Peptides against a protein of PDB entry 6TME. Designs and how they scored, part 29

Target 1, 324 residues: chain A of PDB entry 6TME
Amino acid sequence: NRLKRAYIALQAWKKAFYSDPFNTAANWVGPDVCSYKGVFCAPALDDPSVLVVAGIDLNHADIAGYLPPELGLLTDVALFHVNSNRFCGVIPKSLSKLTLMYEFDVSNNRFVGPFPTVALSWPSLKFLDIRYNDFEGKLPPEIFDKDLDAIFLNNNRFESTIPETIGKSTASVVTFAHNKFSGCIPKTIGQMKNLNEIVFIGNNLSGCLPNEIGSLNNVTVFDASSNGFVGSLPSTLSGLANVEQMDFSYNKFTGFVTDNICKLPKLSNFTFSYNFFNGEAQSCVPGSSQEKQFDDTSNCLQNRPNQKSAKECLPVVSRPVDCS
Target 2, 324 residues: chain A of PDB entry 6TME as posed
Amino acid sequence: NRLKRAYIALQAWKKAFYSDPFNTAANWVGPDVCSYKGVFCAPALDDPSVLVVAGIDLNHADIFGYLPPELGLLTDVALFHVNSNRFCGVIPKSLSKLTLMYEFDVSNNRFVGPFPTVALSWPSLKFLDIRYNDFEGKLPPEIFDKDLDAIFLNNNRFESTIPETIGKSTASVVTFAHNKFSGCIPKTIGQMKNLNEIVFIGNNLSGCLPNEIGSLNNVTVFDASSNGFVGSLPSTLSGLANVEQMDFSYNKFTGFVTDNICKLPKLSNFTFSYNFFNGEAQSCVPGSSQEKQFDDTSNCLQNRPNQKSAKECLPVVSRPVDCS

## One batch from the design tools (peptide; made by RFdiffusion4, then SolubleMPNN)

Design b1_p10_2_s1 (from b1_p10_2, 4 letters changed)
Fold by OpenDDE base, seed 2:
Structure b1_p10_2_s1 (fold): chain B 324 residues (1-324), chain A 10 residues (1-10)
Amino acid sequence: as target 1 above (324 residues)
Amino acid sequence: MPVKQLPLKT
């Protein structure tokens, strides 16, 4: 009996709660699991006459506890939303039995350990949100082999390089922000077909930006701020026909910011502050357009306010990194 | 206590 297995799983989970400040699990009593708060039943896909637990929604419940291995008995769950809780420990490997998993949101918790590789075992997964946790180590390359619509990895402890497999991703939104990623952005990034928003904020990324970024014709948001990028901006950025928000601030970029970038047709906000740019086109000057906002603060620009001193600029500007 | 999630810019 599928509901009997669900009862065992849910009762084991209730026992794994250390604190339930909103009494969310107060009605988790008896065999009628479909009446449990945050538990949603539906007809089984293989037999419409059988009722199964198809979804869990415990979002914003502030529950402290852990995920017990008995959750692997919830084999019919397609939606698992438990964001904004205080769950700790690791994601159980027993969740590999949840072969119908479609959306997995464990964001805003206290999960630890390596990337939850059990997420890679789900063949139908479309949405993965693991942001605002303490996940650590390397990002598995196989994450980008998944047919995901969105990949939220921000605000964790991930390290190492971004996998070259990123070019295989069909995701519209990818966030790497506020981790410890290092190395270069892979050249394969230009192969991302459906990308609308990509965020690299606040990592240890370095090297030159790959020219292949200019192939991202559908990107509306590109944020590479607060990293260690060097060299000039790629001339191929003129290909970003749909970019609206672009941020390169807080890097070590040098060279000239060109008209071809600042005149992008959909560009509404372009921030290139806190770099070592030594020139900009007139179209890049803040206040030059009513439709576009620019920030050129704290560069090595001549005749502009709020620039770095000659003492700060000279050592960097005199030794430009050649990205060719 | 829930943390504010990173919003999408668009």
Scores: peptide ipSAE 0.023, ipTM 0.703, DockQ to the pose 0.117
Fold by OpenDDE base, seed 4:
Structure b1_p10_2_s1 (fold): chain B 324 residues (1-324), chain A 10 residues (1-10)
Amino acid sequence: as target 1 above (324 residues)
Amino acid sequence: MPVKQLPLKT
């Protein structure tokens, strides 16, 4: 009986709670698991006459505890939303039995260990949110082989390079922000066909921006701020026909910020502050447009306010990195 | 308190 297995799983989970400040699991008593708060039942896909646990929503419950291996008995769960709790430990490998998993949100918890590779075993996964945890180590390249709509990785402890397989991703939104990613952005980034938003904020990324970024025609948000990027902005950025928000601040960029970037047709905000740019087109000057906001603060620009000193600029500007 | 999630810009 599927509901009997669900009962075993949910009772094991309740036992794994250290704190339930809102008494969310107070009604988790008896065999009628479909009446449990945050448990949602639906007809089974293989037999409409059978009721199964299809979803879990414990978002914002502030529950402290861990995920016990018995959760692998919830074999009919397609939606697993447990964000904004205090769950700790690792994601159980037993969740590989949840072959219908469609949306997995464990964001804003206290999960630790490597990337939860069990997520790679789910053939139908479309949404993965593991942000605001303590996941560490390398991002598995295989994550981008999955047909995901969104990939949220921000605010973790991920290290190493961004996999070159990123170009295979069909995700519209990808966040890498506030990790420890290093190396260059892969040139394969330009192959991301459905990308709308990508965020690299606050990593240890370096090198030149790949020219292939200019192939991201559907991108509305591109944020590469707070990294170690060097060289000039690629001229191919003129291809970002739909970009609205662009941020390159807090890097080590040099060279000239061109008209072809600042005149992008949908650009509403372009921040390139806290770099070593030594020139900008008139179209890039803050206040030059009523429709666009620019920030050129703390560069090496002439005749602009709030720029770096010549002493700070000269060592960097005189040694431009060739990205060709 | 839960940490505020990184918002989507669009």
Scores: peptide ipSAE 0.025, ipTM 0.713, DockQ to the pose 0.125
Fold by OpenDDE base, seed 3:
Structure b1_p10_2_s1 (fold): chain B 324 residues (1-324), chain A 10 residues (1-10)
Amino acid sequence: as target 1 above (324 residues)
Amino acid sequence: MPVKQLPLKT
């Protein structure tokens, strides 16, 4: 029966625990898996008279161990939440059998290896959280072909370029922060119809910002800080009618920060510090608004405090990158 | 020792 398979899986997992500081699995004894701490049963979707393991929640258990292949026997699991543990190794390919997977949260663990491509096999997946791990290599372009509501990739070891398929994503939240992504932001970014928050912080991204960013009408948070972006800010950023938080700090941007950007109707915080901007509109000056916060620190602005020296500015400002 | 999760800003 299904619960017998679940028992085999859960006992195999318990054996894969190296440390259970809170004794979370102490009651993982006997065939009544529905009584196990962090195991949640529900009526099966195909037969409401049958009880199945539908969810796992081991969040914040500080468990050290690995995910054994026997977890593939948990075929009725739709919710898998194991964040803030010390699980190591790779995500088992046997999890491809969990065809009901809806939310997969393995964040804040010690997982390694390439992107867990098994997540791409789940047809009903809506939330993928793999942040704060040691996943490495290329991001599969197919991730953005999924009907995901949220994609959390931050604080990993992902490298290479952001896939052009990003424009196909229906996700409201996407985090790339604190990886090793390189290259340009794809122009297809403007096609992300449901995007509310996107975070690129602390990568090796470069080139000009694509004009198509201005098409992100629903975006409330846009953070591109701590990268290698160059050129001027796109004039099309005036199209970000709902942006509240915008951060371009710690890049190599040049040119003039315009009124059209600083007067965005929902803008609350705009940070463009630690660049090479050589001018700003009066509406961009910190303290010019009571409703908006600006930071223009460490640019090449005239008559502003805490700017770069002429020696630092001239070599960059005199050779602006043309993004046209 | 849990690592601080990146919160949503909104």
Scores: peptide ipSAE 0.024, ipTM 0.709, DockQ to the pose 0.143
Fold by OpenDDE base, seed 1:
Structure b1_p10_2_s1 (fold): chain B 324 residues (1-324), chain A 10 residues (1-10)
Amino acid sequence: as target 1 above (324 residues)
Amino acid sequence: MPVKQLPLKT
């Protein structure tokens, strides 16, 4: 019965393929779905004597098509990896029946519509990759209530603010990069105790950086580049004891880049170029360390190469934003 | 061709 449902689902999906350049589904014939390329069977969790479809891996198949609602019949699937295809349309709501979903990777596709809220219905979901699609609208705050190890949202059309619930996330990696997120980074960010990597690159984020960023003791990568952030760097950034890669480039930051930031013990790369910083500590100067790389290009620094003109700097530097 | 996925920096 379970494999028969899987057969119906997989045949419906094959029918939903517009192009299969590598003939990935060429062997998707007959009732033996466990022999299908990219289909993986395992003993059912509820009955080890029953074989079920537990995983799909169609990564890098360049398949054009859509996800039909019949995929909801794959009720035993825990791993769904279909990245690097040309699937279009929306994620079917019928996937709510896949209650064992553990890893969901639909990255590098042509999916559209709002955030796939069906992903929130999966109680055991640990990995969510929806990057490099055309998902749009608001990010549901409930995404951060999920016990996810990784949340990949980058390269979409998401807009609005980052939810305050971000502080509830247990994810080690979160990517917001290359969306249309706006507003401030929530102060609750400092509550992300398991965070190792967070990427905000290329959004419309603005305001001051919250001081609570300095509470991210496990962060190794913090990238806030290509936004509209203003004010000075928080002094609390000295608390980033494990940060290795830090990027604040292409913002509107002002003030002085301090020793306490540039002397962070694990800091390998610190990029603060293309801002309006008017001073830096000697420890922040590119070439000052053999162990650390700095980029101070295109700021308002004195006696440094490749800086902005006084004409560009004066209007901004003379009107510092108070973040207090 | 699919877009290159954003790599993890670590």
Scores: peptide ipSAE 0.025, ipTM 0.714, DockQ to the pose 0.145

Design b1_p10_2_s2 (from b1_p10_2, 4 letters changed)
Fold by OpenDDE base, seed 3:
Structure b1_p10_2_s2 (fold): chain B 324 residues (1-324), chain A 10 residues (1-10)
Amino acid sequence: as target 1 above (324 residues)
Amino acid sequence: MPVKQLPLKE
């Protein structure tokens, strides 16, 4: 009996709650698991006459606890949303039995350990949100072999380089922000055919931006701020025909910001402040357009306000990194 | 508790 297994799982989970401030699990009593708050039943895919637990939604419940291995008994769950809680520990390997997993949101919790590789075992996974946790170590390259619509990794403790397999991703949204990623952005990034939004904010990324970024024709948001990028902006950025929000601030970029970038047809906001740019086209000047907002603060620009001193600029500008 | 969220569009 599938509901009996679900009952065992849910009762084990209730026992794993240390705090339930809103008494979310107060009605988690008895065999009628489909009446449990945050538990959703549906007809089984293999037998429509059988009712199964198909979804969990405990978002914003502020529950403290952990995920017990008995959750692996919830084999019919396709939607697992438990964001904005205080769950701790690791994601149980027993969740590999949840072969119907479609959306997995454990964001804004206190999960620790390496990347939850159990997520890679789910053949039908489309949405993965693990942001705002304490996951650590390297990102498995296999994550980008998954046919995911969105990948949210931001605000964790991930380290090492971004895998070159990123180019295989079919995701429209990918966030790397506020981790400890290092190295260069892989040149394969230009192969991300469905990418709309990508965020690298606040990592330890370095090197030159790959020219292949210009191949991201569907990108509307590109944020690479607060890293260690060097060199000039690729001229191929003129290919970002749909970019609306672009941020390169708080890096070590040098060179000239060109008309071809600042005149991008859909560009709404372009922030390139806190770099070492030594020139900009007139189209890049803040206030030059009514439709576009620019920020050129704290660069090495002549005849612009709020720039770095010559003492700060000279050592960097005189030794530009050649990205060719 | 407050929900932490990273906005993609600013």
Scores: peptide ipSAE 0.023, ipTM 0.689, DockQ to the pose 0.112
Fold by OpenDDE base, seed 1:
Structure b1_p10_2_s2 (fold): chain B 324 residues (1-324), chain A 10 residues (1-10)
Amino acid sequence: as target 1 above (324 residues)
Amino acid sequence: MPVKQLPLKE
């Protein structure tokens, strides 16, 4: 009996709660699991006459606890949303039995350990949100082989390089922000055909930006701020026909910010502050457009306010990194 | 209190 298995799972989970400040699980009593708050039933896909637990939504419940292995008994769950809680520990490997998993949101919790590789076992997964946790270690390359619509990894403890398999991703949104990623952005990034938003904020990324970024025709948000990027901005960035928000601030970029970048047709906000740019086109000057916002603060620009001192600029500007 | 999630357009 599928509902009996669900009952076992949900009761085990209730026992794994250390705190339930909103009494979310107060009605989690008895065999009628479909009446449980945050539990959603639907007809089974294989037998419409059978009711199964198809979804969990405990978002914003502030529940402290852990995910017990008995959750693997929820084999019909396609939607698992438990964001904004205080769940700790690891994602159970037993969740590999949830073969219908479509959306998995464990964001804004206290999960630890390596990347939850169990997510890679779900063949139909479209949405993965693990942001705002304490996940650590390397990102498995296989994550980008999955047909995901969104990949949220930000605000974790992930380290090492971004896998070259990123180019295989069909995701429209990918966030790497506020981790410990290092190395270069892979050149394969230009192969991300469906990419709309990508965020690299606040990592240890370095090297030159790959020219292949200019191939991201559908990107509307590109944020690479707060890293260690060097060299000039790729001239191929003129190909970002749909970019609206672009941020390269708090890096070590040098060179000239060109008209071809600042005149991008849909560009609304371009921040390139806190770098070592030694020139900018007139179209890049803050206030030059009513439709576009620019920030050129704390660069090595001549005749601009709030720039770095010559003493700070000269050692960097005189030794530009050649990215060619 | 829940942590403010990264702002995204979608």
Scores: peptide ipSAE 0.024, ipTM 0.703, DockQ to the pose 0.129; fails the geometry check
Fold by OpenDDE base, seed 2:
Formats: structure tokens, sequence, C-alpha cells
Structure b1_p10_2_s2 (fold): chain B 324 residues (1-324), chain A 10 residues (1-10)
């Protein structure tokens, strides 16, 4: 029966624990798996008279161990939350049998290897959190073909370019922060219809910002800080009618920061410090508004405090990148 | 030991 399979899986997992500092699995004894701490049972979707393991919640248990292949026997699990542990190794391919997977949170662990492609096999997946691990290599383009509400990829070792399929994403929140992504932001980004928050912080992204960013009418947070972006800010950024937090700091941007950007109607914080901007509109000057906070520190602005030296500015400002 | 998750800007 289904509960017997769950018992086999959970006992195999308990054996895969190297450390359980809070004794979370202390009561994982006997066939009554529904009484196990962090194991949640519910009526099966196909037969309400049958009780099945529908969820796992081991969040914040600080458990050291690995995920054994026997976890693939938990075929009725829709919620798998194991964040803030010390699980290591790879995500088992046997989890492809968990066809009801809806929320998968393995964040803040010690997982390694390539992107867990088993997550792409789950047809009903809505939430994917793999942040704060050691996942590496390329991001599969197919991740953005999934009907996900949120995609958390930050604080990993992902490399290569951001897939052009990003425009297909229906996610409201996407984080790329603190990886090793390179290349340009795809022009297809403007096709993201439900995007509220996107974070590119601390990658190796480069080139010009695509004009299509201005099509993101529902975005409230746009952070592209700590990259290698060049050229001027797109004039189409005036289309960001709902942006509240915008950060372009720690890049290689040049040109003039326009009035149309700084007067965005919902803009609360705009940070464009640590670039090579050579001019700004009066509406962009820090202290010009009580409702908006600006930071223009360490640019090539005239008559502003805390700017770069002429020696640092001249080589960059005299050779502006034309993004047209 | 758990690490603080990256917050989104508000």
Amino acid sequence: as target 1 above (324 residues)
Amino acid sequence: MPVKQLPLKE
C-alpha cells in the first residue's frame, strides 16, 4: 500500500541522516508514518478513503545528510519543504515519480551538481526555491516554460547566459542574484507579463540594457546592480509606471540620467551610484524630493560631491558605448 | 546553521 512505500522511503531517509541536532526524526519509528514529525498526511486525490503522505516539512531542522533514491516512493507528495538544513549531494532522479509536486523548497542546503532537471519533469510545479546551494553549470531554458509563480535561483554557482525563454515566464518573482551569469539580458524580457520583482545582483552580466525592459509595466523591483552593464540607460525606462525600487549601481553605465526616469510616478528609491554617468536631471539629484531617495555617488557628474576623479572618468566618458 | 534568505527590496 501507499503508506508502506512511504515507510520504506522515510526509514531510508532517516538512515541517510548524519546529524539530527533537534532530534526531528526521533519519533520516526513504526509503521504510522502520519505521526512522524514533519510528515503530513491527507486523503489521496484519486481515492478520498485512502490516506497518503502529501507533504514534508523539515524546514530549519539543521539536519545533515543526503536525499536517498528511496524518496521516489513518496509518490503522493505535493509539498516538499526542507530548507535550512545541511543536506548534501544531488537531488535524486527518482523524484520524477512525485508527479503531484506543487511546491519544492530545498533552499539553504549544501546541494551540488547541475541544475536539478527532475524539477522540470513535474507538470504541476508552481513554486521552486533552490537558492543558497552549490548548483552549477547552465540554467536549462525549459525552466521558463514552467508555469511557476516564483523562481528563486540566487546564491548558487550558475554560469553562462540567461536563456531567451525568460520571456515565456509567468513568474511574479525571479532571482538570479549572486551567481556567475554572463552575457546580455535577453530582449525577450519585455514579454514577461506577470513580473513584479526581478533581481540580477552580483553576476557577470554585460552589454547594453535592452529597450524592452520598459515594457515591464507591473514591475515594482528592478535590481541590476553589481554587473558589467555599459551604455546609457534606455529611454524606454519611462514606461515603468509601477517601479518603486530601481538599482543600477556598480556597473559601467555612461551618459545622462534623464528626468523621465527620475520622475517615474511610483519611484521610491533609485540608486545609480558607482557608474560613469556624466550628467543628471535636476529631478535625479539626491535631496531634490522628499518622496524619493536617490544615490548618485561615484559617477562622473559635475558639481556633485563624492564623484570619481577626472583621471578615472576621462577614459570611459570619452568613449561612450552606443547602444543604438 | 541556517543562513538568512536574500530578501527582496520593498
Scores: peptide ipSAE 0.022, ipTM 0.683, DockQ to the pose 0.114
Fold by OpenDDE base, seed 4:
Structure b1_p10_2_s2 (fold): chain B 324 residues (1-324), chain A 10 residues (1-10)
Amino acid sequence: as target 1 above (324 residues)
Amino acid sequence: MPVKQLPLKE
């Protein structure tokens, strides 16, 4: 009986709670698991006459505990939302049995260990949110082979390079922010045909921006701030016909910020502060447009306020990185 | 209190 298995799983999970500040699991008593707070039942896909546990929503419950292996008995779960808790440990490998997994949100917890590779085993996964945890190590390249709509990885401990397989991603939103990613952005990024928003904030990324970024015609948000990028902005950025929010601040960029970038048709906010740019077009000057907001603070621009000193600028500006 | 999730830029 599927509900009996669910009962075993949920009781094991309740036992794995160290703290339940809101008494969320207080009614987790007895065999009627469909009455449990945060447990949602639906007719089974294979037999509409059978009621199964199809979803878990424990978002914002502030529960401390871990995910026991018995959760693998929840084989009918398609929605697993447990964000904003204090769950610790690792994601159980037994969750591989949850073959209907569609949305997996374990964000804002205390999970540790490597990337939860069990997520790669779910054939129907569309939404993956593991942000605000302590996941570490390398991002598996296979994550981008998944037909995901969104990939949230930000605020973890992921390290190493961004996989070249990123170009295979069909995700509209991808966040890498606040990790320890290093190396260059892969040139394959331009192949992300469905990309709307990508965030690289606060990593250890370096090198030149790939020209292929300009192929991201549908991107509305591109944030590469707080990294170690060098060289000039690619001229191909003029291809970002739908970009609204663009941030290159807190890098080591040099060269000239061109009209072709600042005149992008949907650009509303362009931040390129805290770099070593030595020139900008008039269209890039803050206050030059009522429709666009620019920030050119702390560059090497002449006749602009709040710029770096000549002493700070000269060593960098005189040695521009050639990205060609 | 839970940490605010990184918002998508609008």
Scores: peptide ipSAE 0.025, ipTM 0.698, DockQ to the pose 0.122

